# Ledger of designs, part 48: peptides against a protein of PDB entry 4PN1

Target 1, 261 residues: chain A of PDB entry 4PN1
Amino acid sequence: KIEMNFLNKPIVPDTTKVISNFLTHYLITEPVEHVEIEAKLGTLIDLETQNRFEFPVMNETILNPEFNLRTRFESDMTASEHKYLNEFLNQAFRDSQKPGRLPFAYKHTKQVDLFYETEDNSRDKIRVSKNQSDNQVLACVKKRRVADLFLYCPNDAFDIRISISDELPVSMPSGNQQPSLTRLKDRVGYVHQEIKIDLTKTTQNDPVYDTTERHELEVEFGNIADLRDRAQKAKDGMEAPLFRRVQLFMDNVRILRREHS

## One batch from the design tools (peptide; aimed at target 1 V18 H25 N64 E66)

Design b1_p22_8_s1 (made by RFdiffusion4, then SolubleMPNN; from b1_p22_8, 10 letters changed)
Fold by OpenDDE base, seed 2:
Structure b1_p22_8_s1 (fold): chain B 261 residues (1-261), chain A 22 residues (1-22)
Amino acid sequence: as target 1 above (261 residues)
Amino acid sequence: SELLQRITDPEVLLKLFEKRLA
């Protein structure tokens, strides 16, 4: 008979624990009411060199937020990388439709986001999202970035930013108010076991500058209520359900960040 | 290391995460 270890019990990686604690804080301890939790693939850039940050570690590493590492996170990738990931996910989607697998769900969305300044001149803008085809309002929210957790991944194509955001539904701006910014979003979404994977192409038109395009991949917890429940259980001493969910989330992220053409 | 212990300590982590992004 083979045992898992000398205790014959599952062991939880530190990464899982740290992320779980991070999530628990904003789910339970200081709860964000309309919380969005996502991981974006990108690059930690050294502000001094403007190159990818280099740290003397050999594996996935959560950066300590206490330290100013003089970095920024760029949640962008090349069109070719984005295309490759799209093809990869398309194949994963197809494979998941086979007997014995849990299938992906797929959705393609094209929307326009209109950003409005708030009357109090707060940093948070109101975002009105409309369907690009019929201009139907999809959402009107005030999104606030609450916290970030960065993972440096020296062995992979991308680093990771896990973000906590508050997406508060708000009333539509006054009809006399003009948007300060307009963005087009072309998003393909894949959902597997309530983990949402989005490939987004964002186009921004500037009257002075050329059109800019951004390519992003994000992984999001698709069932916040369940996650909050798991986090509460963790606070109550039952950590396993939360750890399992975080592990699933991170494994999906790990798969994606390792992919390259 | 002491640092490693701190970053894996739930209480320490919670304090770290009290900081909100500006």
Scores: peptide ipSAE 0.030, ipTM 0.576, DockQ to the pose 0.154
OpenDDE base, seeds 1, 3, 4, 5: peptide ipSAE 0.000, 0.006, 0.005, 0.019; ipTM 0.345, 0.337, 0.262, 0.279

Design b1_p22_8_s2 (made by RFdiffusion4, then SolubleMPNN; from b1_p22_8, 10 letters changed)
Fold by OpenDDE base, seed 2:
Structure b1_p22_8_s2 (fold): chain B 261 residues (1-261), chain A 22 residues (1-22)
Amino acid sequence: as target 1 above (261 residues)
Amino acid sequence: DELLKLITDPEVLLKRFEEKLA
C-alpha cells in the first residue's frame, strides 16, 4: 500500500493557501458585495525595460503586493495565441462530451459595451452591455477593481492576474447621456464544473486611430455563493473545501497558460 | 487572415471535421 506522505494526508501547496487567503479576505473578512473573481492571462511588463518582467525565480510565484515592482500587466495576447486557445478549448469541449466525462457548456455572445461617465466624475464608469443582434440590455454595472494578485510564471507563455472586482448593478444612464466609449465584444464562454473560461475579442473603433483589437482569456469562479460558503467554512476552521476549489481553479489556469503555439 | 479574426464555436469545428471526413 502506498501512502501520499508520512501523514497519509493531502498537503496544500503554499500557492493554494495564499490565494485562498486572498479570496477569503474579500469574500468574508471585508466582503465585496457583488464580487467578481477572475484570473486573466497576460504579461507582466517591466516599466523600465518595457519587456516582460524578469524575477530571479524558477517557477510560478505569487508576487508580494506590498512591493512596488514597477510593472504593468497587459491582459492581451496575439491573435494567433488567441486562436490557438480557442481551438484548444473547442477541442476540450468536444472531448468532455464523451461518456465518463463532465461536459462543458458554452455560450457565444456578441455584445456592445457602452461606457458612461458618472455624474460625480468618479473614476468608475458605468458599463451598459447590450446584445449586438437585438440591442437587449444584458447588464448595467459600475465595476470597481478592488484588488489584484499577480503570479509570475517564468516557465509559461503567460503570467496571471487574479482580480477582485465589485460589479455594482446600477440604473441605466439617462437617455440624454452619450457614451464616452463603445466597445464591441465577441466572447465565447466555456463552463466546466462551475469554472468559467472566457475568450474575448474586443474591438474598439476610434475615429482618429485605427481599429484596435484586444484578445483576452479569463478564468472566473462561476459560483460565488458556493465559493463564499467555502471561504466561510475556511474561516471556521474547515479549509479543505476552499482549498479544493481554489486548486481546481488554478489547475485550469495552469493548463491554459501553458498552452501556446 | 480572416480565420484569425473569428472566435469559433465548438460546433462549427465539428461540422468542418465531419465534412473533411465525408
Scores: peptide ipSAE 0.162, ipTM 0.643, DockQ to the pose 0.012
OpenDDE base, seeds 1, 3, 4, 5: peptide ipSAE 0.130, 0.142, 0.115, 0.116; ipTM 0.630, 0.648, 0.611, 0.617

Design b1_p22_8_s3 (made by RFdiffusion4, then SolubleMPNN; from b1_p22_8, 9 letters changed)
Fold by OpenDDE base, seed 3:
Structure b1_p22_8_s3 (fold): chain B 261 residues (1-261), chain A 22 residues (1-22)
Amino acid sequence: as target 1 above (261 residues)
Amino acid sequence: SELLKKITDPKVLEELFKKKLA
């Protein structure tokens, strides 16, 4: 007979506690109405060297936001890395279809995002998303970045940015307005236990910077209502349900950030 | 491109640390 520890009780890691509290703040304390919560794979860049930042730590570390670190986060990867992750997730999808497993759902979407300036000269643009095949409007939103939390992952291929955003539904721009920016998105989406994993190739034509292609991987909480319920319970003193959900989310992120071509 | 917003509210940070040590 083996026990988990000398108390024979589960132990919650600090990472789970910190992230759970971070989420609780923007779900319950200062609630974001149309909240999106995602983790993006990328690289923390040292602004002085323009290389990946080197912190004096040897494992996954949440950066303390009190310190003004001279870093930026690049949410991008190489085409090769992106392709590898796509193949990896395809295999995971196939394996999940076996008896006794919880299956992935899969969706491939090609869309165009049109960005419009707002009449109030807000820094936030209106994004109209349309399906490329039939030009059907998928969404019209004004997205506002609310908060970020950064994880430095020295042993993995990628660092992590967890972001809180507000996706406010807004009216369509007037027919006489021209988009200031157009992006083509090729998105492959995987959903497992209501956690969304998206691989996105974004193509953007810029008259100054030429055509650029970005490769992104993001992990998103797919059931915000459930997450908010769990966060409320946590505020009321029952933290276990929230911790379990955050742990699941982070374990998926950890799997993905370790994979590389 | 999106504006990067980091947590800088001392009250939020205090709450985070309390949770960490609980």
Scores: peptide ipSAE 0.045, ipTM 0.535, DockQ to the pose 0.076
OpenDDE base, seeds 1, 2, 4, 5: peptide ipSAE 0.008, 0.011, 0.038, 0.020; ipTM 0.362, 0.409, 0.389, 0.460; seeds 1, 2 fail the geometry check

Design b1_p22_8_s4 (made by RFdiffusion4, then SolubleMPNN; from b1_p22_8, 12 letters changed)
Fold by OpenDDE base, seed 5:
Order: C-alpha cells, then sequence, then structure tokens
Structure b1_p22_8_s4 (fold): chain B 261 residues (1-261), chain A 22 residues (1-22)
C-alpha cells in the first residue's frame, strides 16, 4: 500500500494558497462587483535591458507585488506559437468528446472593440464590443485593472500574469464621440469545467500608430459566482473547495505554457 | 459599408483574413 505522505493527507501547493488568498481579497475582502479573473501567457520584460526578466529562481515563482521589479508584461506570442496552441487545443477538444471524458465546448467569435475616452479623462476607457457580422452591440463596459499577480516561469516559454479587473457596465458613448482605438478580435474559445481558454488574434487600428497585431492566450474563470462562493467558504474556514478550483485553473495554465517548454 | 470597412483599410482587412484561427 502506498500513502501520499507520512500523514497520508493531501498537501496544497504553496502557489495555490498564495493565489487563493489573492483572489479571496478581491472576491470577498474588498470585493470587485463585476470581477474578471484571467491569466495571460506572455513575457516579463526587464525595462532596463528590454530582455526577459531574470530572477534567481529555477521554477515557477509568484513575484511579490510589493517590489518594483521594473518590468513590463507583454501578453503576446508569435503566430507560430499561437497556431501550435490552437492545434493543441483542437486535439484536446476532440479527445474530450470521447466516452468517459468531460467535453470541451467550442466557440469561434469575431468582434470589434471600440475604445472611447471618458469625459473625466480617466485612464480607463469605455469599450464597446460589437459583433463583426451584424454590428450588434455585445457589451459596453469600462474595464478597470484592479490588480496583477505575476508568475515568473523560467523553465517555460511564457510567464503568466493573473489579472483582476472590474468590468463595469456603462452607458454608450455619445454619438459625437470618436473612438480613440479600434480592435478586431478573432477569438477561438474553449471551455472545460467552466474554465475558459481563449486564443485571440487582435488587430489594432491606432490613429497615431500603424496597425499592430497580437496573438494572445488567456485562461479565465468562467463561473465567478461559484468562485466567490468558494472564496467565502475559505474565509469561513473551509479552504478546500477554493484550493481545488484554483488548482484546476493553474493546472490548465501550466499545461498550456509547458507545451512550449 | 460595414463597420469593418469604416474602421480598416482594404489592405488591412485583406491581411487580417489571411490568417484565421480555427
Amino acid sequence: as target 1 above (261 residues)
Amino acid sequence: SSLLEKIFSPEVLEKLFEEKLA
């Protein structure tokens, strides 16, 4: 007979605990009303060297947000990497349709995001999202970035940014306002156990700058209500449900970034 | 004209549709 350890009890990774606490803060302690929680694959770049940030660690490490590391996060990858991940997820989708598995859901969406400046000259822009095919308004929100948690992943091709955002529904901009920025989004979305995995090709038309293209992969909690419930239970002393959900989320993130290791 | 045609030049649109995610 094999036991898990000398106590024969499950052990929660420290990473899971740290992330769980981070999420609990913005779900329960100082709750964000319209919270979006996502992880993006990208690169931590040292502002001084413009190269990938280097830290004296040998594995996945959550960076302490209290320290100014003089970094920026670039949530981008090459078209080749993006294509590979798309193929990988397509295969995962197919495999999940087999008997005995929980299936992926799949959705391909194309939308246009129009960004407008706010009257208060706030840094936050109003985003109007429209369907490319019929120009129907999908959403009008003011997205505020609340907090970021960075994972430095020296063994993988990508680092991770976990972001807490507030997507506040707002009224449509006045008809006389011109968008400051427009983005076309071609998004392939995969959902498994209420974890959303999105591959997005974004084409940005900036009136000042030339057209830019980005390839992004994001992993998002698809059921915030459930997550908030789990976080509340954690605050009440029952941490296991939250830990399990965070572990699932992080395992999916780890799978995706390891494919390029 | 569609919204896309108002926002993007024909050249940009062509480039955009060369690569599709699936």
Scores: peptide ipSAE 0.024, ipTM 0.484, DockQ to the pose 0.011
OpenDDE base, seeds 1, 2, 3, 4: peptide ipSAE 0.000, 0.024, 0.000, 0.017; ipTM 0.228, 0.402, 0.199, 0.335

## One batch from the design tools (peptide; aimed at target 1 V18 N64 E66)

Design b1_p23_1 (made by RFdiffusion4)
Pose (drawn by RFdiffusion4):
Structure b1_p23_1 (pose): chain A 256 residues (1-205, 211-261), chain P 23 residues (1-23)
Amino acid sequence: KIEMNFLNKPIVPDTTKVISNFLTHYLITEPVEHVEIEAKLGTLIDLETQNRFEFPVMNETILNPEFNLRTRFESDMTASEHKYLNEFLNQAFRDSQKPGRLPFAYKHTKQVDLFYETEDNSRDKIRVSKNQSDNQVLACVKKRRVADLFLYCPNDAFDIRISISDELPVSMPSGNQQPSLTRLKDRVGYVHQEIKIDLTKTTQNTTERHELEVEFGNIADLRDRAQKAKDGMEAPLFRRVQLFMDNVRILRREHS
Amino acid sequence: PLDWNEIFKEVEEEKEEFEEKEE
């Protein structure tokens, strides 16, 4: 017989607790009506060296946003790093279809992104996405970035950025208006337990941009868990962000 | 606004109190 600790009850990892606080704030305390919560793989770049951020730590660590660390985030990866993760996810996809497993879901989207500027003093963009096939509109949203949280991962090829955005559905722009940006987007979507794993390849109308992003697919249920956590029963919220971060961690450690 | 210095301080205190009880 073996216990996990001298209490024999599970304890919350420090990171899971802190991220739960970050998510509960923008879900409950200062709520965002149309919230998108996603984490992207990428690289933390030191502004002076223009290289990867160096920090005297040995493990995955959350950076305090109230400190100026002179850093930016590159949400980009090489074509090989993108293909490597594609193959790994495909293999993980088929293995989930086997007996006893909760299966993956799959959705491949070939669409066009149209970005517009706003009439306000804000730096928000109005995004229009259309099918490359029939050109029917998939979405028309005004997107505002609310908050970011950076995880420096010295043991891995990637760092993590957890972004909280606000995607408000809005009406279509006028025809007599030039889009600020137009690009193709090849999004390969995997879904497991309502956690979305998106593998995106955008083509600038040339320059290519490869990304991997992981987002909560069921916000309404997550908001409910955040409410229960604020009221004391915080175990469901913890179990949720633990699953999210563990998925993010698996993909982060996958590299040649 | 969300206070990050306080959250990191509380997590550090909870970790120290847990180590003291374990000892």

Design b1_p23_1_s1 (made by RFdiffusion4, then SolubleMPNN; from b1_p23_1, 12 letters changed)
Fold by OpenDDE base, seed 2:
Structure b1_p23_1_s1 (fold): chain B 261 residues (1-261), chain A 23 residues (1-23)
Amino acid sequence: as target 1 above (261 residues)
Amino acid sequence: MLDWSKLFEEVKKEKEELEKLAK
């Protein structure tokens, strides 16, 4: 007979606990009403060297927000890396359709995001999202970045930023207002066990600057209500459901950040 | 449990101050 450990009980990794507590804060303690929780693959850049950050650790490490490490996060990858991940996810999708597996759902969307300044000159812009095919309005929101948690991943192709955002639905801008910024988004989305994985190509046109294209991979909690319920249970002393969901989320992130061409 | 809100505010202020000094 084999046992897990000398207690023969599952243990929870510190990473899971730290992330769970981070999420619980913005789900329950200081709740964000229209919360979006996502992880982006990217690179922690050392502001001094402009190269990938180097930290004296040998594995996945959550950076303490208390310390300013003089870094920025670049949520971008090469077209080649993005294509590889797309192919990887396509294969995962196909494999999940087999008997005995839980299937992926797939959706391809193309939208345009129009950004408008607010009348009160607030920092947050209004984003109007429209479907590119028929120009129908999909959403009108003010998105505010609330908090970021960074994971330095020295053994993987990408570092991770977990972000808490507030997406507040708002009224459409006045008809006389012009957008200050326009972005085209080509997104392929995969959903497995209510975890969303999005590959997005973003094109931004600037009249002064050249057209820029960004390639992003995002992993998002697809069921916030369930996550909030789990977080509440955790605050009430039952942590296991939250830990399990966070573990699932992070395992998906870990799979993806290890893949590269 | 960490007071995440407080920590993020402090870090944000520090970053802003550093950016201001760098200009």
Scores: peptide ipSAE 0.026, ipTM 0.399, DockQ to the pose 0.051
OpenDDE base, seeds 1, 3, 4, 5: peptide ipSAE 0.020, 0.017, 0.013, 0.023; ipTM 0.355, 0.354, 0.330, 0.378

Design b1_p23_1_s2 (made by RFdiffusion4, then SolubleMPNN; from b1_p23_1, 12 letters changed)
Fold by OpenDDE base, seed 4:
Structure b1_p23_1_s2 (fold): chain B 261 residues (1-261), chain A 23 residues (1-23)
Amino acid sequence: as target 1 above (261 residues)
Amino acid sequence: MLDWKKLFEEVEKERKKLKELEE
């Protein structure tokens, strides 16, 4: 008979615990009311070298946010990488439709995001999202970045930024206000077990740098209410449901960050 | 305890699947 370990008790990976604690803080301890929790694939750039950050570790490592490592995170990827990931996810979608599997849901959306300055000159802008086809308002929010957690992944194609954001619903800007920035988003969304995976092509007209296109992949918790309930249970001493959900999330992220053309 | 066992089994199952995907 095989045992799990010399104690024959379950062991949760440290990464899962750290991330779970991070999430619990902003779900329960200092709760963000309209929380968005997402992981973006990208690259940690060393500001000194302008190359990918090199830390003396050999595997996935959560960087301590208390230290300024003189880095920036670039959430952009090449068009070829983005295309490869899209093809990969399409295949995963097809495979999930087979009997005995849990199916992906799929949605393709094209939207325009209009950004407006606030009257109080706050750092946070109002974002109005509209459907490109019919100009239907999808959302009007003031998004505030609350916290980031960075994972350095030296063995994989991408590093990871997990972000906590507050997406506060707000009233539409006055009709006399002009947007300071407009972005077109072409997004293909995959949902599996309430985890959202979005591939987004963003086009932006920049007055200085002309039209720029960005390619992003994000993984998001699709059921915040459930996640909050799990986090509350964790605070109450039952951690397993939260750890399980975080593990699912991270394994999906791990699959994706290892894929490259 | 039951929840922890279930979690562990699920984690190990998924890790195995991930390994298979990488082969």
Scores: peptide ipSAE 0.015, ipTM 0.348, DockQ to the pose 0.035
OpenDDE base, seeds 1, 2, 3, 5: peptide ipSAE 0.000, 0.000, 0.000, 0.000; ipTM 0.229, 0.230, 0.232, 0.215; seed 1 fails the geometry check

Design b1_p23_1_s3 (made by RFdiffusion4, then SolubleMPNN; from b1_p23_1, 13 letters changed)
Fold by OpenDDE base, seed 5:
Structure b1_p23_1_s3 (fold): chain B 261 residues (1-261), chain A 23 residues (1-23)
Amino acid sequence: as target 1 above (261 residues)
Amino acid sequence: MLDWKKLFEEVKKENELLKKLEE
């Protein structure tokens, strides 16, 4: 007979605990009303060297947000990497359709995002998303970035930014307002066990940006209500359900960040 | 934005169908 460990009980990785606590804070302690929780694949860039950040660690490491490490996060990848991930996810999708598996759902969308300045000149812009084909309004939100948690992943192709955002539904801007920015998004979305995976190609014509095209991969918690419930239970002393969900999320992220062209 | 509600419903449907087939 083999046991898991000397307690014969599952253990929770420290990373899972830290992330769970981070999420619990913004789900329960200081709750964000319309919370979006996503992980983006990208690269931590050292502001001094302009190269990928180098830290003396050998594995996935959550960076302490209290320390200014003089880094920026670039949520972009090459077209080749993006294509590879798309092919990888397509294969995963196909494999999940087999008997005995939980299937992926798949959706391809093309949308235009129009950004409008707010009347109060707040940094938070109103985003109107429309379907490119018929101009149907898909969403009108004011997105506020609340918090970030960065994971340095020296062994993987990508570093990770976990972001807490508040996506407040707002009224449409007045018809007289012109968008300050327009983005075209070609998005392929995958859903597995209520975890959303989005591959997005963004085209932007803005003279301020050096690149007109970005390739992003995002992993998002698809069931915030469930996650909030789990977080509440965790705060009440039952942490296992939250840990399991965070572990699932992070395992998906880990799979993806290891893949590269 | 993606219609996640629809996707979740589709996944749910598929999962239910798969469960029935396994049975």
Scores: peptide ipSAE 0.022, ipTM 0.505, DockQ to the pose 0.017
OpenDDE base, seeds 1, 2, 3, 4: peptide ipSAE 0.000, 0.022, 0.000, 0.000; ipTM 0.224, 0.491, 0.256, 0.252; seeds 1, 2, 4 fail the geometry check

Design b1_p23_1_s4 (made by RFdiffusion4, then SolubleMPNN; from b1_p23_1, 12 letters changed)
Fold by OpenDDE base, seed 2:
Structure b1_p23_1_s4 (fold): chain B 261 residues (1-261), chain A 23 residues (1-23)
Amino acid sequence: as target 1 above (261 residues)
Amino acid sequence: MFDWKKLFKEVEEENKKLKELAE
């Protein structure tokens, strides 16, 4: 009989613990009411070189935010990379429909995001999301980025930013207000075990700048209530449920960031 | 327990400064 280790007990990876603690802080300790928790694939860029950040580590590493590493995160990829990931996820979707598997859900959405300045000159803008086809209002929110956690992944195609955001529902802007920014979003969404994986093509028309197109992949916790419950249990001394959920999330992220054309 | 609040506040302030310098 083979044992897992000399204690014959499961061991939680340190990465899982660190991320779990990070999430617990914004779920329980200083709770964000309308919390959104997502991981985006992208690239850590060294501000000095404008190239991908290089750090003397050989594997996935959570960057310590206490240190100014002089980096920025580019949450973008090439069209070809985005297409490849789409094809990859399509195949994963198909495979998950087989007997004995848990199936993916799939949704394709096209929306327009209109951004409005707030009366209080707050840096946070009001976002009105509408369906492109019928202009039905999907959401009106004020989104605030609360915290970011960066993972440097030297062996993979992408680095990771885990973000905590507060997405507060707000009333529609007054009819006299004009949007300061308009974005078109074409989103392909996959859901597996309440983990959302979204491929998004964003087109932004800036009157001053040329039309910019961005290709993003994000992985989001689809059941925040459950996650918060798990985090509370962790605070109460039962960490296993939270660790398992975070591990699942991170494994999905790890799969995706390794895929490249 | 790691004080995430303090850390992120500091990082936010630093990022703000960096953005201001980049403008």
Scores: peptide ipSAE 0.000, ipTM 0.231, DockQ to the pose 0.025
OpenDDE base, seeds 1, 3, 4, 5: peptide ipSAE 0.034, 0.000, 0.000, 0.000; ipTM 0.585, 0.233, 0.285, 0.289; seed 1 fails the geometry check

Design b1_p23_2_s3 (made by RFdiffusion4, then SolubleMPNN; its pose is not in this set)
Fold by OpenDDE base, seed 5:
Structure b1_p23_2_s3 (fold): chain B 261 residues (1-261), chain A 23 residues (1-23)
Amino acid sequence: as target 1 above (261 residues)
Amino acid sequence: SLLQKLLEEIQKKLEESLAAKVA
């Protein structure tokens, strides 16, 4: 007979605990009302070298936010990498439709985002999102990034930024206001066990700068109410449900960041 | 409109991208 360990009980990785605590803070301790929690694939760039950040570690490592490492995070990838991930996820989608599996849901969306300056000249812009096909308003929000947690992944194609954001619904801008930025999003979305995986091709145009294109992959918690409930239970001494959900989320992220063209 | 022109330009750029999308 073999046992898991000398206690014969499951062990939670430290990474899972750290992330769970981070999430619990912004779900329960200092709760963000309209919270969005996502992980983006990208690259930690050393501001001094403009190359990928180098840290003396050999595996996935959560960076301590208390230390200024003089880095920026670039949430972008090449068109080829993006295409590869799209094909990879398409195959995963197809495989999940087989008997005995939990299926992916799939959605392809095209939207236009119009960004407006606020009257108080705050740093946060109002985003009006419209469906590109019929110009129907999908949302009008003011998004504020509350916190970030960075994972340095020396063995993988991408580093990870986990972000806590507040998406506050706000009133539509007045008809006399002009957008300061226009962004077109072509998004393919995959949902598996309430974890959202989005591949987004974004092109933006503003009056001052030339058109810029980005290719992004984001992984998001699709059921915030459930996650908040799990976080509350964790605060009350029952951590297992939260740990399981965070583990699922991170495993999906780990799969994706290891894939490369 | 100016917005329509910008959208068309953006759309063109997106279509030129090598990223594959499924319908």
Scores: peptide ipSAE 0.019, ipTM 0.496, DockQ to the pose 0.012
OpenDDE base, seeds 1, 2, 3, 4: peptide ipSAE 0.000, 0.000, 0.015, 0.013; ipTM 0.168, 0.175, 0.362, 0.338; seeds 3, 4 fail the geometry check

Design b1_p23_3 (made by RFdiffusion4)
Pose (drawn by RFdiffusion4):
Structure b1_p23_3 (pose): chain A 256 residues (1-205, 211-261), chain P 23 residues (1-23)
Amino acid sequence: KIEMNFLNKPIVPDTTKVISNFLTHYLITEPVEHVEIEAKLGTLIDLETQNRFEFPVMNETILNPEFNLRTRFESDMTASEHKYLNEFLNQAFRDSQKPGRLPFAYKHTKQVDLFYETEDNSRDKIRVSKNQSDNQVLACVKKRRVADLFLYCPNDAFDIRISISDELPVSMPSGNQQPSLTRLKDRVGYVHQEIKIDLTKTTQNTTERHELEVEFGNIADLRDRAQKAKDGMEAPLFRRVQLFMDNVRILRREHS
Amino acid sequence: SLAEQLTEALDPEVLELQKERAE
């Protein structure tokens, strides 16, 4: 007989607790009506060296946003790094279809992105996405970035950025208006337990941009868990962000 | 506040390193 600790009850990892606080704030305390919560793989770039961020730590660590660490985030990866993750996810996809497993879901989207500027002093963009096939509109949203949280991961090829955005559905722009940006997007979507794993390849109209993002697919349920956490019963919220971060961690450690 | 909760929940040794780095 073996116990996990001298209490014999599970304990919350420090990171899971902190991220739960970050998510509860923008879900409950200062709520965002149309919230998108996603984490992207990429690289933390030191502004002076223009290389990967160096920090005297040995494990995955959350950076305090109230400190100026002179850094930016490159949400990009090579074509090989993108293909490697594609193969790994495909293999993980088929293994989930086997007996006893909760299966993956799959959705492949070939669409066009149209970005517009706003009439306000804000730096928000109005995004219009259309099918490359029939050109029917998939979405028309005004997107505002609310908050970011950076995880430096010295043991891995990738760092993590947790972004909280606000995607408000808006009406279509006028025809007599030039889009600020137009590009193709090849999004390969995997879904497991309502956690979305998106593998995107955008083509600038040339320059290619390969990305991997992991986002909560069921916000309404997550908001409910955040409410219970604020009221004391915080176990469901913890179990949720633990699953999210563990998925993000698995994909982060996958590299040649 | 969120900033206070984050500061209280994070490791003090890592916060000291981040403070030195921000200087």

Design b1_p23_3_s1 (made by RFdiffusion4, then SolubleMPNN; from b1_p23_3, 10 letters changed)
Fold by OpenDDE base, seed 5:
Structure b1_p23_3_s1 (fold): chain B 261 residues (1-261), chain A 23 residues (1-23)
Amino acid sequence: as target 1 above (261 residues)
Amino acid sequence: SLSDELRKLLDPEVLELQEELSK
């Protein structure tokens, strides 16, 4: 007879605990009211070398935010990688439609984001999102980046940034104000068990610079209310529900970051 | 016995093992 361990009980991975605690802080302890929690695939770049950061670890590791490692996170990938992931997710979508599986939901969205400076010259801009087809206003928010947690993934194609953001709904900018920046977004969204996976192609026209295109993949918690409830339970001593949801989230992230063209 | 929530944390192999051990 084989046992799991000397206690013969399941154990939660440390990564799950760390992330869970991170989330709990911004869900419960210092709650962000309009919180968005997402993981982006990208690359930790060493500012000195301008290459991918090399950390002396051999597997997935959460970087301590208290240490300035002189890195930046590039939430971008090549068009080829993005295409590959799209195809991968399409296949996953198809497979999930089979009997006995929980199906993906799929949505394709094309929108334009208009960014406006605030009157107080705040660093945070107002973002007005409109549907490209009919110019219907989808959202008007002031997004504030609250916190980041970085995962260095030396064995995978991508590193991960988990971000806590506050998306505060705000009133529309004055009609006389011109946007400082305009972005076109082509987003393909997949949802599975309330985890959102979005592939986004962003086109930005700069009057000074050439048109730039960015390819991003993000994984987001689709049910914040549920997550907050789980986090509260965790604060109250019942951690399992939160751990489960975080584990699910991270497993999806792990699947995706391993895939590349 | 494992709670339903804990069971969900386990991968299929571990779950299978746990079920076997619980017999």
Scores: peptide ipSAE 0.016, ipTM 0.403, DockQ to the pose 0.022
OpenDDE base, seeds 1, 2, 3, 4: peptide ipSAE 0.000, 0.000, 0.000, 0.000; ipTM 0.361, 0.253, 0.305, 0.299

